# Peptides against a protein of PDB entry 5EG6, part 30

Target 1, 151 residues: chain A of PDB entry 5EG6
Amino acid sequence: RLRSQTVSTRYLHVEGGNFHASSQQWGAFYIHLLDDDESEGEEFTVRDGYIHYGQTVKLVCSVTGMALPRLIIRKVDKQTALLDADDPVSQLHKCAFYLKDTERMYLCLSQERIIQFQATPCPKEQNKEMINDGASWTIISTDKAEYTFYE

## One batch from the design tools (peptide; made by RFdiffusion4, then SolubleMPNN)

Design b1_p13_7_s1 (from b1_p13_7, 10 letters changed)
Fold by OpenDDE base, seed 2:
Structure b1_p13_7_s1 (fold): chain B 151 residues (1-151), chain A 13 residues (1-13)
Amino acid sequence: as target 1 above (151 residues)
Amino acid sequence: MSAELTSFKAKVL
């Protein structure tokens, strides 16, 4: 027997100069591919090519232009982030966003807030880090048909 | 290269 469950969907959104998780409003973001050695900053060089897991990306709000720090997009397996996956990013898979140059900090949704969650090492698998559900994201293109890139 | 996207999160309450 299982008790009733309620599933809530929230979207990354920017309001009042802050990132938050909204159940009613969604933000459109550009995901920019960066070079691995790209430094942090508001000005950055966008690389050409299809985004793969393990690569450095910048998420930029299409409306406000606000950006998150550099992120490593990682593939998710259950409640773990894969550290060595390098296949092309797919909308069919959940992903996690590791905040680059942090100690296992991931972009995380907690109710209406966007926070950083510290992953823990996976004891049995060195290529995985344990994350919570809030750190697992689904990427949906605005077209909803495919992962579309803009040049 | 970049892509426009919307992030989703489904959470069991």
Scores: peptide ipSAE 0.033, ipTM 0.607, DockQ to the pose 0.033
Fold by OpenDDE base, seed 4:
Structure b1_p13_7_s1 (fold): chain B 151 residues (1-151), chain A 13 residues (1-13)
Amino acid sequence: as target 1 above (151 residues)
Amino acid sequence: MSAELTSFKAKVL
């Protein structure tokens, strides 16, 4: 018979100077919208506007200030990331975070670790890439709006 | 302008 499988929920968290996935604790983060031509670095210019899929963002821990590399936020359909979606980001939809300027690498959780996972191209669907479950994220906010923006 | 998010979660088998 097949081995029993358990589904668990984990949250992005920062502890001990590292990003990790916790079953018990969650971190608060800011998503900063960047220009498409913004270079990688600790310092960056934040762009005004509502975040849309396909745009470049920086994810920063609100407590520690630690940041991930530049990401492109993409819409998720089941276990695929959509490459051409450009509508506003919604908490009602799952999303994936493509690491900009990589070969299809996505932000992914594996047990308690945050890693990069390489997506596989969809042979019959050029606008999609196949990701695993750990690369599909749900945005959780206490605000009723999709996002709360600060100037 | 920045967007505030409480957290991110994922379900894993």
Scores: peptide ipSAE 0.028, ipTM 0.602, DockQ to the pose 0.035
Fold by OpenDDE base, seed 5:
Parts: C-alpha cells; sequence; structure tokens
Structure b1_p13_7_s1 (fold): chain B 151 residues (1-151), chain A 13 residues (1-13)
C-alpha cells in the first residue's frame, strides 16, 4: 500500500498590499493578454483575443488593483514547463507563470508565501524546464469569464 | 478580451 500524502490546496490572494498563498481565502483576478513587446508598467495596453500558452499576461487583483510583473503563461506537463506550447489555455491543464526577463524564474507558492523559483533546465529536452509543484497552478474561472474568439 | 478568474491554486505535498 502506498503511503498517504498530505495535500494542501492554496489560493492566490492579496492582503495588506502583498500577494500570498491562503488556504481559506481566495482572490479574484483579471488576466490580461499583452503584446510580446509590451513594456513593464502600471499602465499597459490589453490585447484582444483568447489567451494561448507562451503569451505575455498581466495578473491584476479585481479588488485592490494590485498587479504582478509581466508573466508568460506556460503549459505544464507533470513537473516540467513547456517552452514551446502555444495551444489555447485550458482549465483542464496546469500552467506555470514565467517571470518575464528573468533567468527561468517562475511564480511559486511556498507555504503561505509567493516567491520566485528558478527552474532547472532539461539538458535532454531543450523545450522543457523542470519546476516544482508550487509553481504549477490550476486556473479556476468565474462564471463571468468570457472569451472572445477572433478568426 | 480579458478574463476574470476566481483564483489560482496549487497543491503542496
Amino acid sequence: as target 1 above (151 residues)
Amino acid sequence: MSAELTSFKAKVL
């Protein structure tokens, strides 16, 4: 028999002017699609379209307006982030958030803190980076979430 | 169009 492991679910939340991971509290966020060449700043131009893996996004708390730095949303396969996946983002898949303009730094939860975690390169698979479980996120959308498909 | 999300979650073992 396999041993039972304790699994703790944590939610991204904003409190006291900081992002943190809460077991009981969750925040509502807007995920904004940005152009790849969009500069870092409080003001940014939102791009229309359905979000795909590999694209640049901005996470903004719907209540406080606090935002994280620019992120690249990447698809997760087991414990690896895929660098070249470009299919539409799905709630059925785990994702990781690469901190743009960093050396393999990913948004990660560590207990109740949100930190940057450096991924390890995969020598045998150049299109993958090894991440930990804390850097693997599940998206839970609201019923108000709407996607517009542009053809 | 921007999407509103309830939260992001992760499991910690």
Scores: peptide ipSAE 0.031, ipTM 0.618, DockQ to the pose 0.035
Fold by OpenDDE base, seed 3:
Structure b1_p13_7_s1 (fold): chain B 151 residues (1-151), chain A 13 residues (1-13)
Amino acid sequence: as target 1 above (151 residues)
Amino acid sequence: MSAELTSFKAKVL
C-alpha cells in the first residue's frame, strides 16, 4: 500500500538564473515555432503558423530571455506522450515537452526543480511513451489575442 | 501534481 500525498500546482519560473518550479510565482514565456531542421543555438529563426503537436519549439522567458533547449511539443493521453499526434495545440489538453535529439527525455517538474525525465516505451503501442505526472504540463495563455489555441 | 506553463506570447505569426 502506497501513501497518497496531495501536491499543489506549480509553475515554471525563472529565478536566480535557473528554471525552477514555483508554487507562488509563474513565469511568462514566449513559445517560438521552429523548423524541424533548425539547429540548436542562441539565435534561431521563428516560423510562421499555428503550433501543432510534433513540432519543434523554443521556450524563452519573457523577462530574462533565458531559453530551454529545442523541444518537441507532444500531446498527452493520460500518462503517455503521443508520438504521432499532429493536430493544433489546445489549452484543453495537457502536453509534454520532449528534449529534441535525446533518448526519450522530457521536461519534468520534481518538487521545486525542473529536471529531465526519461520516458519508457510502451511495449504494445509504438506511438506512445510512458511519462510521469511531472512531465505533463498545462499551457495557459495569458494573452489569447496574441495566439489562439485550437479547442 | 499539476505543472503549468504560462505563455505570455506565442510567436507563431
Scores: peptide ipSAE 0.058, ipTM 0.736, DockQ to the pose 0.087; fails the geometry check

Design b1_p13_7_s2 (from b1_p13_7, 11 letters changed)
Fold by OpenDDE base, seed 3:
Structure b1_p13_7_s2 (fold): chain B 151 residues (1-151), chain A 13 residues (1-13)
Amino acid sequence: as target 1 above (151 residues)
Amino acid sequence: MSRELSSFKAKVK
């Protein structure tokens, strides 16, 4: 028999040098806007301006400095990621993080782990990909920080 | 530059 399972909410967090999903602790991250042609690396050039869906971003932990690979932030509608949305990113929306240059891989929670989840194409809607709940993120604003960067 | 720090949460079964 299958055991009953409870749905829970977890936060993206860095612990022990790794990204994980915590039910008790939340990480604070910088979202850096990159050029579409920016290469992968620990050093990168940050663009000025408001972040829009469809753009390339870097998530950097404010405490450890650890970063995820380049991501494309996409708007979420129900259980789908929108491929062509380009409006400004809002905390009122759920979002998905597509791992750039992959075959439909998205940042996803799985229990206490951060994994890559492969989205399924929508046959009737070419501008959408099907994702699961763990790949649908809610953005929470925490604090304002002053920082400088160098090219 | 000034930036807002963000946290991220999702649901997991």
Scores: peptide ipSAE 0.507, ipTM 0.859, DockQ to the pose 0.031; fails the geometry check
Fold by OpenDDE base, seed 2:
Formats: structure tokens, C-alpha cells, sequence
Structure b1_p13_7_s2 (fold): chain B 151 residues (1-151), chain A 13 residues (1-13)
């Protein structure tokens, strides 16, 4: 049987000052909760509290300090990102990272690259957007299923 | 302090 695409697991990783998708190496990251009105920049104020889907976060490499733009973490259901889910983020659930202030752009891995993938609206379900598998992430942590932050 | 996450991964077809 011929497959047009291979199945692989890749990890978000920082190398050479760039984010990439590695099959061999994984990076450790901090996820910082931001206020909804926090501006973009290298300097940001971390908000205390409980990370819920729909909230604005910053992903920062624990080793290099490299950060992605502000993201909204969204819950994933099958192949869709949920726009209105607001329950606490859990390691048990897949998530997607919407790039804030974009037209449905999500953090996505394609081959060995980290790209932005534009989700497709769901005509019949306005609270959902269609994403590809590369835009569906799993959070792996030694922490417990629920994420909290304090200062 | 913010928690450190081990990694983020995706399974791609």
C-alpha cells in the first residue's frame, strides 16, 4: 500500500535562534498567562491565575528565551479549534495556538518547519474553525493536568 | 512563577 504522507510525531524546538519541528529533540517552554490587552513585545507582564482556553499566552523557550508572538490557546475537538471554549487548559486535551490579531492563523508544524496555518471557517458551526493535524498540539508536562500561575 | 512545560508535540499525517 502506497501512502502519500507519512505519519510522524514532531516536537516544538528552538535551535539556531529559530523555532522548528524536530522528530528527535524537544524543547522545554514556559507558558505565561497575559492580560487580554497586553501588547506585543519581548517585555511583557505575566498575569497571575489559572490558564483557560481562550486566554492570551506567551510561549518562551526555557533555554534560549526565544518567544513566539502572543497566542490564544484554544481547545481542539477532532479537527476543529473551538472559539468559545473557556475551561481550564488540560494536558489531556489537544490544543491549538491562534496567533493573536490575525485572520485565523494558527501555529503549525509542516515537515520540519514551524509555520502559520490559516484555519477554515466552519459554515455550519460558527464557534469552530477547521485546522490541520499540524496545528493540533499536545502539551506534555511533568506538572499536573491543570495549569496555574502565581507571582 | 510560571510553570515549565516539557514540550509541545503534534502528530502529523
Amino acid sequence: as target 1 above (151 residues)
Amino acid sequence: MSRELSSFKAKVK
Scores: peptide ipSAE 0.068, ipTM 0.716, DockQ to the pose 0.034
Fold by OpenDDE base, seed 5:
Structure b1_p13_7_s2 (fold): chain B 151 residues (1-151), chain A 13 residues (1-13)
Amino acid sequence: as target 1 above (151 residues)
Amino acid sequence: MSRELSSFKAKVK
């Protein structure tokens, strides 16, 4: 069956001191690998190595320097976030960003806003949490990237 | 090592 619904792309962007979703503008971000025990703050220690699902990361706007709270990058399977996946992050796979130290809150795109979406537990699959489409992201490296994602 | 990326989301209108 051919899909009749139109799909649009929105990009994460920083403007006016806020994170938002734009259809026309996209922001470039640094993704920094952190230690699992790294505390929240403006200053943080960046770890070297390939980023794997399940690890703690910081997303920092390359232009403004504004950062999101510490995130755990998780692999996405359909509309679920995998809690125990630990393979290298790939640009070929969708991912979700769990807000660390929250009750299943994920970075979510809702229309033109960036919000937190609370995932629903999967009773039959303890290693999965149900997320909405807005909480599923695709990562694309930029020409400025010093890191090649796993493929 | 820092990695620069862009992120996007596809949604149904």
Scores: peptide ipSAE 0.036, ipTM 0.645, DockQ to the pose 0.033; fails the geometry check
Fold by OpenDDE base, seed 1:
Structure b1_p13_7_s2 (fold): chain B 151 residues (1-151), chain A 13 residues (1-13)
Amino acid sequence: as target 1 above (151 residues)
Amino acid sequence: MSRELSSFKAKVK
């Protein structure tokens, strides 16, 4: 089967107190580095340093202040999340956001909704989990960023 | 250290 492929772009956005995926509007977020043992809560301690894959982060909307639960940012290789990657986060790479303390649940785009998607273990590769395309994200820096990701 | 960012999702149909 051969067909023309098209790409649709959506952005993580906060509206009406909810996270959603917008084709028109994009949201700006702060990504906060947390300690690995940081507990879930509205208030959290931000750790200094550059973000590496495998670390715990908080995504907070810069406008509304709404936050997602604690996430582990993971490197993506094709349609798999790498469980043991620990190099600096790069804008050149796709990433996935594992919801911490869940059974392989990842932040996922489904049409206009932001949902949790359960990754499937890779039987032959213990260091990988299979995710769908909706769970693969690209991070782009804004002009307000104090630093750039490693490239 | 915190950084402001935007998210981008490209999906192949």
Scores: peptide ipSAE 0.033, ipTM 0.679, DockQ to the pose 0.033; fails the geometry check

Design b1_p13_7_s3 (from b1_p13_7, 10 letters changed)
Fold by OpenDDE base, seed 5:
Structure b1_p13_7_s3 (fold): chain B 151 residues (1-151), chain A 13 residues (1-13)
Amino acid sequence: as target 1 above (151 residues)
Amino acid sequence: MTAELTSFKAKVL
């Protein structure tokens, strides 16, 4: 019997004071670029410019103001996160969010929960870490033009 | 299953 798989989508959402993955509700988030040496905290300084892979970011819920810890946004290639990619982040590509200063922990969707998933080193490629599908995110921007600055 | 991040103010391409 041939099996048919349907891909379902879940959105990052804040409810009841917690981040979760919802199939019915989606949250709108700010992605703030930080300096590499920015400390962890509720207050932070936002850096100007386009976000590139490898840079430090803060995800903040536009409704509740709840934020995740500092993340490094990384480019995804198939089932791997790239450690050395530094090109501008594009909505055409999937990305992963590495929790800064952890041992390969990534923001991950698991059922209705948001968890930390530990990536596995890629044996043959030092510039890659193996992640699961739940750690691969798609960025959907609704009105990025309002927040785009040009020099 | 796909995870999506929705944003309206993100400096991404």
Scores: peptide ipSAE 0.070, ipTM 0.756, DockQ to the pose 0.071
Fold by OpenDDE base, seed 1:
Structure b1_p13_7_s3 (fold): chain B 151 residues (1-151), chain A 13 residues (1-13)
Amino acid sequence: as target 1 above (151 residues)
Amino acid sequence: MTAELTSFKAKVL
């Protein structure tokens, strides 16, 4: 299976109290590193340190304060999410956001909506799950001083 | 650690 050609780009955005995908508007977000055993909730303890793939994170809108559920940030290789990658997160690489404690559900862009997409196991590769293009994200950092991604 | 991000982009089919 080959990856399809990209037609358009959309941005994660908060509008009307909901997360959506906009072609024109972009939201500013904080990414918080959590402990692996951190419980779900509105209040959480943020860890210090560089974010690595495989770690648990919270995405919070800087304007509204709205947050997504706990996510595991995973490295993307072509059309697959890597389950065992643990190197530092880089802006040069696409990533996927696994909804923690779900059956392979990933944060996914579908037209103007943000949905959950169920990845399928790779039969021949135990360390990979197959995702669609909408579940592959690119991180664009606004603050190099507070957090530096490896390039 | 908290990192400020401009946005997350996804390429759409």
Scores: peptide ipSAE 0.032, ipTM 0.625, DockQ to the pose 0.036; fails the geometry check
Fold by OpenDDE base, seed 3:
Structure b1_p13_7_s3 (fold): chain B 151 residues (1-151), chain A 13 residues (1-13)
Amino acid sequence: as target 1 above (151 residues)
Amino acid sequence: MTAELTSFKAKVL
């Protein structure tokens, strides 16, 4: 019998000019809503309103201003990313960040590193893609006392 | 494993 280890929570963080996953420090980020036709670049137009699954977003570090490429925020159901969910994003639900215009690449943590993970298509469920645990993110406000999240 | 994104400004419910 193989023993499994519980992995502690890690946070997206910027250090030394790079994104990484920290067990001790968390970064504060802006999640900017973009138009679907917004081009990639350091300058972009931000839309107002609540973010919905399926929409294009930019993650920007509030301290350094460093940003990730354009992402599609997708709802997660267990270990699958839902491709057609369009309801408002909730802090109660896990989400995945698809790198826009890629072959099913998702933002993923692997130990201390932030990497891209290629999702596997679901043959029987065309509206889903299989992701790993590291590609499932929980969005929390800076005030952690206002809600409870579950692993 | 849990990955957390701490948002300073995020328009989510």
Scores: peptide ipSAE 0.075, ipTM 0.765, DockQ to the pose 0.072
Fold by OpenDDE base, seed 4:
Structure b1_p13_7_s3 (fold): chain B 151 residues (1-151), chain A 13 residues (1-13)
Amino acid sequence: as target 1 above (151 residues)
Amino acid sequence: MTAELTSFKAKVL
């Protein structure tokens, strides 16, 4: 028999100088579109336009300015990340954040921690990688004028 | 469990 499990929601948050996953607090982040050839660094050039899957982005905390490494935003289908999707990012779909220039490492939450999770290649589907539930994110757009967040 | 990202500057649909 299976034990009962409760589905919970956690939010990306910055506290104590590091990223964590909070069930009660959420942070507001900028998602900046970068050029594909943009180098890693504290300073970067932001592009205009709608973000598409497969593009390089930077996540920056609006309060602290802390940023994650360059990420490639990818579309999620169930428990797989799609490698070749290039349509506009939608709030209606889950997404995954591949850490650029890594061996299939994705941004992932594990309880209260933010970690890197290594995806497994799909042997039968070259355009997919298997991720866990913690690596599937939902983007909720918000206006700073309408919502209050606490650090 | 769901992971949510809140953003006020993200050009997404």
Scores: peptide ipSAE 0.074, ipTM 0.760, DockQ to the pose 0.064

Design b1_p13_7_s4 (from b1_p13_7, 9 letters changed)
Fold by OpenDDE base, seed 5:
Structure b1_p13_7_s4 (fold): chain B 151 residues (1-151), chain A 13 residues (1-13)
Amino acid sequence: as target 1 above (151 residues)
Amino acid sequence: MERELTSFKAKVL
């Protein structure tokens, strides 16, 4: 059921050598599956196979070639990132991007900026971390897609 | 795997 509320959308965008958010423009990205032991760098080897949650990925701007640091794509349940989910990534599900080798830092949208947000451990559930709403993303293909959100 | 995608976020005002 749709609730009566005003919702704005922000899109990941690369401009001026920086990652930021735009309500009017978006950038297309390539998502690359990496080996779990792949080191950070401009050059990386891409693995074959369908991307699963928990795997290491690289997001690369299709136009500029700019890339974010290595990320672990994690499944999101409400406002929690699941640490042990390993099912195939679905565009129908929310996801979070953990910055690899950080202390629970996640790619986060804050107003018009892309920042890092530190997740809070869940004492009751060791397989979950609390993230804010800005750290929850939806992936869509470059093909035109329309989504309806229900509350 | 390589595929094109767009990431977006919906925010309640």
Scores: peptide ipSAE 0.033, ipTM 0.570, DockQ to the pose 0.034
Fold by OpenDDE base, seed 1:
Structure b1_p13_7_s4 (fold): chain B 151 residues (1-151), chain A 13 residues (1-13)
Amino acid sequence: as target 1 above (151 residues)
Amino acid sequence: MERELTSFKAKVL
């Protein structure tokens, strides 16, 4: 499951064909690794491998099958997303989900809604983008997930 | 800037 780093009681949840932030319910998601050149679509090919920051992924609800567009999972340092981190994804690290092929749009929690938030470039650090608190997530493995993140 | 997310049903191949 996914939760905000700043709002511990808010969980990513799928209901009624939409993604929501719930204080009571949370969904289990598959994080599928894609090739960097994989096209967008409802059908996609999953590649084998351990997920690293900077790679393209698909978040799919294990119950409903609802999915978000292709995302790039990025490591978070404080309130910035790192653009060049490539180490294995860890549950101990905050992460951000960049919507691929957008202008710095990230998956973001806003109250009970899941939205896109545009990150701000860091003038002094080209390898970082400033994100808000709602765009920083924690991934927690569940017994429903086939993938286990490094701790 | 804030926008709504578009979600869809996906199938793994």
Scores: peptide ipSAE 0.025, ipTM 0.656, DockQ to the pose 0.928; fails the geometry check
Fold by OpenDDE base, seed 3:
Structure b1_p13_7_s4 (fold): chain B 151 residues (1-151), chain A 13 residues (1-13)
Amino acid sequence: as target 1 above (151 residues)
Amino acid sequence: MERELTSFKAKVL
């Protein structure tokens, strides 16, 4: 379960072959740890170990197998994504999902849609990027090598 | 800038 940090509770789910946000429906997702040099594709190799911020991951629907492009999971502090945080991912902190190889694009909730939102650089803090509330997510479940999310 | 995401199927190897 991935939950947006907005006033209205929204859950990430797959419907009609697309990722959506719903206040009523939910899906279970796996976040798989990848090697940093793993290429984009429908098939990928999963690494063992705990996921840390800054690492490359794949978000996959456990039911349909639908996935997003490779993501870098980043720690969130207020409305900023931290670029250099590397501690283990936890349910206690907000996170953001940077779309790998994009110009600061992050997984973002907009109404019922899941979109890419471009973060703004922080001029005085090179290790941070400014994101909106829709780009902040709460991780519901963790695992040793894979993270499972409910609702 | 906002854009809709493209989804695709993935398989764990």
Scores: peptide ipSAE 0.041, ipTM 0.723, DockQ to the pose 0.879
Fold by OpenDDE base, seed 2:
Structure b1_p13_7_s4 (fold): chain B 151 residues (1-151), chain A 13 residues (1-13)
Amino acid sequence: as target 1 above (151 residues)
Amino acid sequence: MERELTSFKAKVL
């Protein structure tokens, strides 16, 4: 499950073919590792391996099969997304999901909606982008290898 | 700037 780091706890959920945020309901997702040059599409090839920050992933709802566009998972430091972090993804750290090939668009919670929100370049640090609070997520998973998060 | 989110059906090959 994915949980946004906001005052009110919200979970990423799929209902009626749409992604939304729920206070009680949560979706179980698979995180699939993709090759960096994998094209966008409904069909994709999954890579084996432990997911690292900076890598391309697909989030797929385990129930509906609905998926988000290709994402780059990035480490979060306070209210910034780190652009150069490449260590293994940790459940102990917050993360952000950059929508690949966009102008700094990130997966974001806004009220009860899931949107893409544009990050602002950090003037002080070129390796960081300032993200919305709703763009900071927590991954809850019992399996580190497959990153299948449901409990 | 905020934008709507596009979603897809997925098939793992």
Scores: peptide ipSAE 0.271, ipTM 0.846, DockQ to the pose 0.953

## One batch from the design tools (peptide; made by RFdiffusion4, then SolubleMPNN)

Design b1_p14_1_s1 (from b1_p14_1, 4 letters changed)
Fold by OpenDDE base, seed 1:
Structure b1_p14_1_s1 (fold): chain B 151 residues (1-151), chain A 14 residues (1-14)
Amino acid sequence: as target 1 above (151 residues)
Amino acid sequence: PPLLSGEVPSFLPK
């Protein structure tokens, strides 16, 4: 079990001044896999293993220890979040973070703030939701070690 | 490589 302080759901505001929203990057986070039925709280039980799209995760700031509410990590295709993708989450993928138990709310970078953005349903594709560019994130490693990526 | 639970990725905006 891990303990963390959950940040406000509307705006990401971390006390202490060690973390700031950036137009270039969002800070480094621990990404913890949770059970689909894990409840929200300051204490949570984490699972081991590879993270797949559609699974529930907790993001904990590596510097401050502040955490976001439970998220579902979803695969991004162009400007849409895929609702039914379940393949492994990999580096250099684009992803979106759906706030669990909301009406299509996603984490979004707007200027120098992290906000919630409401996705729009795709009328002709029920397995997709339309997101803006600020709600799409590219996954990279903080490790400086080189690796080969094959797409 | 795929992400493992407990790793420390960084997320860049699109």
Scores: peptide ipSAE 0.422, ipTM 0.892, DockQ to the pose 0.033
Fold by OpenDDE base, seed 3:
Structure b1_p14_1_s1 (fold): chain B 151 residues (1-151), chain A 14 residues (1-14)
Amino acid sequence: as target 1 above (151 residues)
Amino acid sequence: PPLLSGEVPSFLPK
């Protein structure tokens, strides 16, 4: 089991029902795979193995040790998050982080802050949600020099 | 490479 602080007034703020965090403190994360039925909490049991889209994960800041709420990692296709993709997550691929059990809320970088962004349903595609560019993340290793990729 | 649980990746915005 791992234990991590989920909320701190020093790095994560709660105002008006939204949380707000400095992106400078969240440049790298431990990513932990959870069971789909794992409950929310500061202590959680992690699974081993390759992470697939659609699975539940915990992100723990590598600098501060703070953890975000449970997330579902989703595949991104251009400006949409895919709701039914389940293939393995690959580094250098794009992803979105849906806040579990919310109404289409995704982690989003706005200016220098991490905020929640509400995705819009796709009218003609029920398996997709429209996200903005700030809610799309590219996964790279800690050593950025290992890869060269293009947006 | 595939992402393994417990790794420490960085996430860059689009």
Scores: peptide ipSAE 0.317, ipTM 0.860, DockQ to the pose 0.031
Fold by OpenDDE base, seed 2:
Structure b1_p14_1_s1 (fold): chain B 151 residues (1-151), chain A 14 residues (1-14)
Amino acid sequence: as target 1 above (151 residues)
Amino acid sequence: PPLLSGEVPSFLPK
C-alpha cells in the first residue's frame, strides 16, 4: 500500500520553474492523498490513509515545491487505463495520472517533454481508456517506512 | 488521432 509520501518517478523532474523530462534524471515528489471534493489550488488539505486507484492526489516537487494540478491515479492494464479499479496502489504496477476534470487528459512523457495526452475511449470496454506508453508511470517510494506491499 | 496538448499546468509555491 502506498501512503502520502516522497516518491520518485522516472523522467519527471522540475527545472527552471517548469516540469521537464530526462532519461538520466529522476524527480523526487511528494504524493499527497486528497479528498474527492477537494478544490483545485496551490493550497490543499492532505488526507491520511493509503492511496487507492481512483483517488485524487497531488504531486509536489520535493525540491521546488511546484505542484501539478489534481490528478486521479489510475491502474494500468497493458495500454489502457482502468476507470473502475479501486484497490490499493502498488509499486508492482504501472499507473496513469488523469488530470482531474479534463476530457480524458493524462500526464504523458513525449520525447523530452511532459505533456497532456488525450486518451481514447475503448469501444468494447467502457471501463477502460486507451493510453500510450508515455502515459504509463512507475513510482518508486523513497521511504520504505511509508509503504507496505499489499497482499 | 490522439490529441497531444501543450505543457502540463503547474502551480508555484507561495
Scores: peptide ipSAE 0.025, ipTM 0.572, DockQ to the pose 0.700
Fold by OpenDDE base, seed 4:
Structure b1_p14_1_s1 (fold): chain B 151 residues (1-151), chain A 14 residues (1-14)
Amino acid sequence: as target 1 above (151 residues)
Amino acid sequence: PPLLSGEVPSFLPK
């Protein structure tokens, strides 16, 4: 079981949905695969293996050890997040990070800050949600690194 | 290559 400092609800509920993390810190996050039934907390059990769309992940800052809440990584098609895609996440793919157990809230880059953005349901396509460009991320590289956690 | 748990991916906005 790994231990990290989860970002407090205070930071997550700042006016406008701003996170403590910035665009400069975004590139320094570890991505950890979790079980679908893993509960929220500073301590969590990570799984090994390839990450698939639709799975639950944790993003942990390699510098500070601070973690974002549990996320579901979703595939992006144009300006929509796909709700039922389950293929492996690969380099050069576009993805979105849904905050688990929220009303369609996604991580979004806005003016050098990471905020929450509420997606709009697609009336004609039940398996899609409309997101803005700031909520769509391109995976450009992956590196291996040792874990660092702070208590 | 597929993304593995424990890696440090780099993301750019769309």
Scores: peptide ipSAE 0.374, ipTM 0.882, DockQ to the pose 0.029

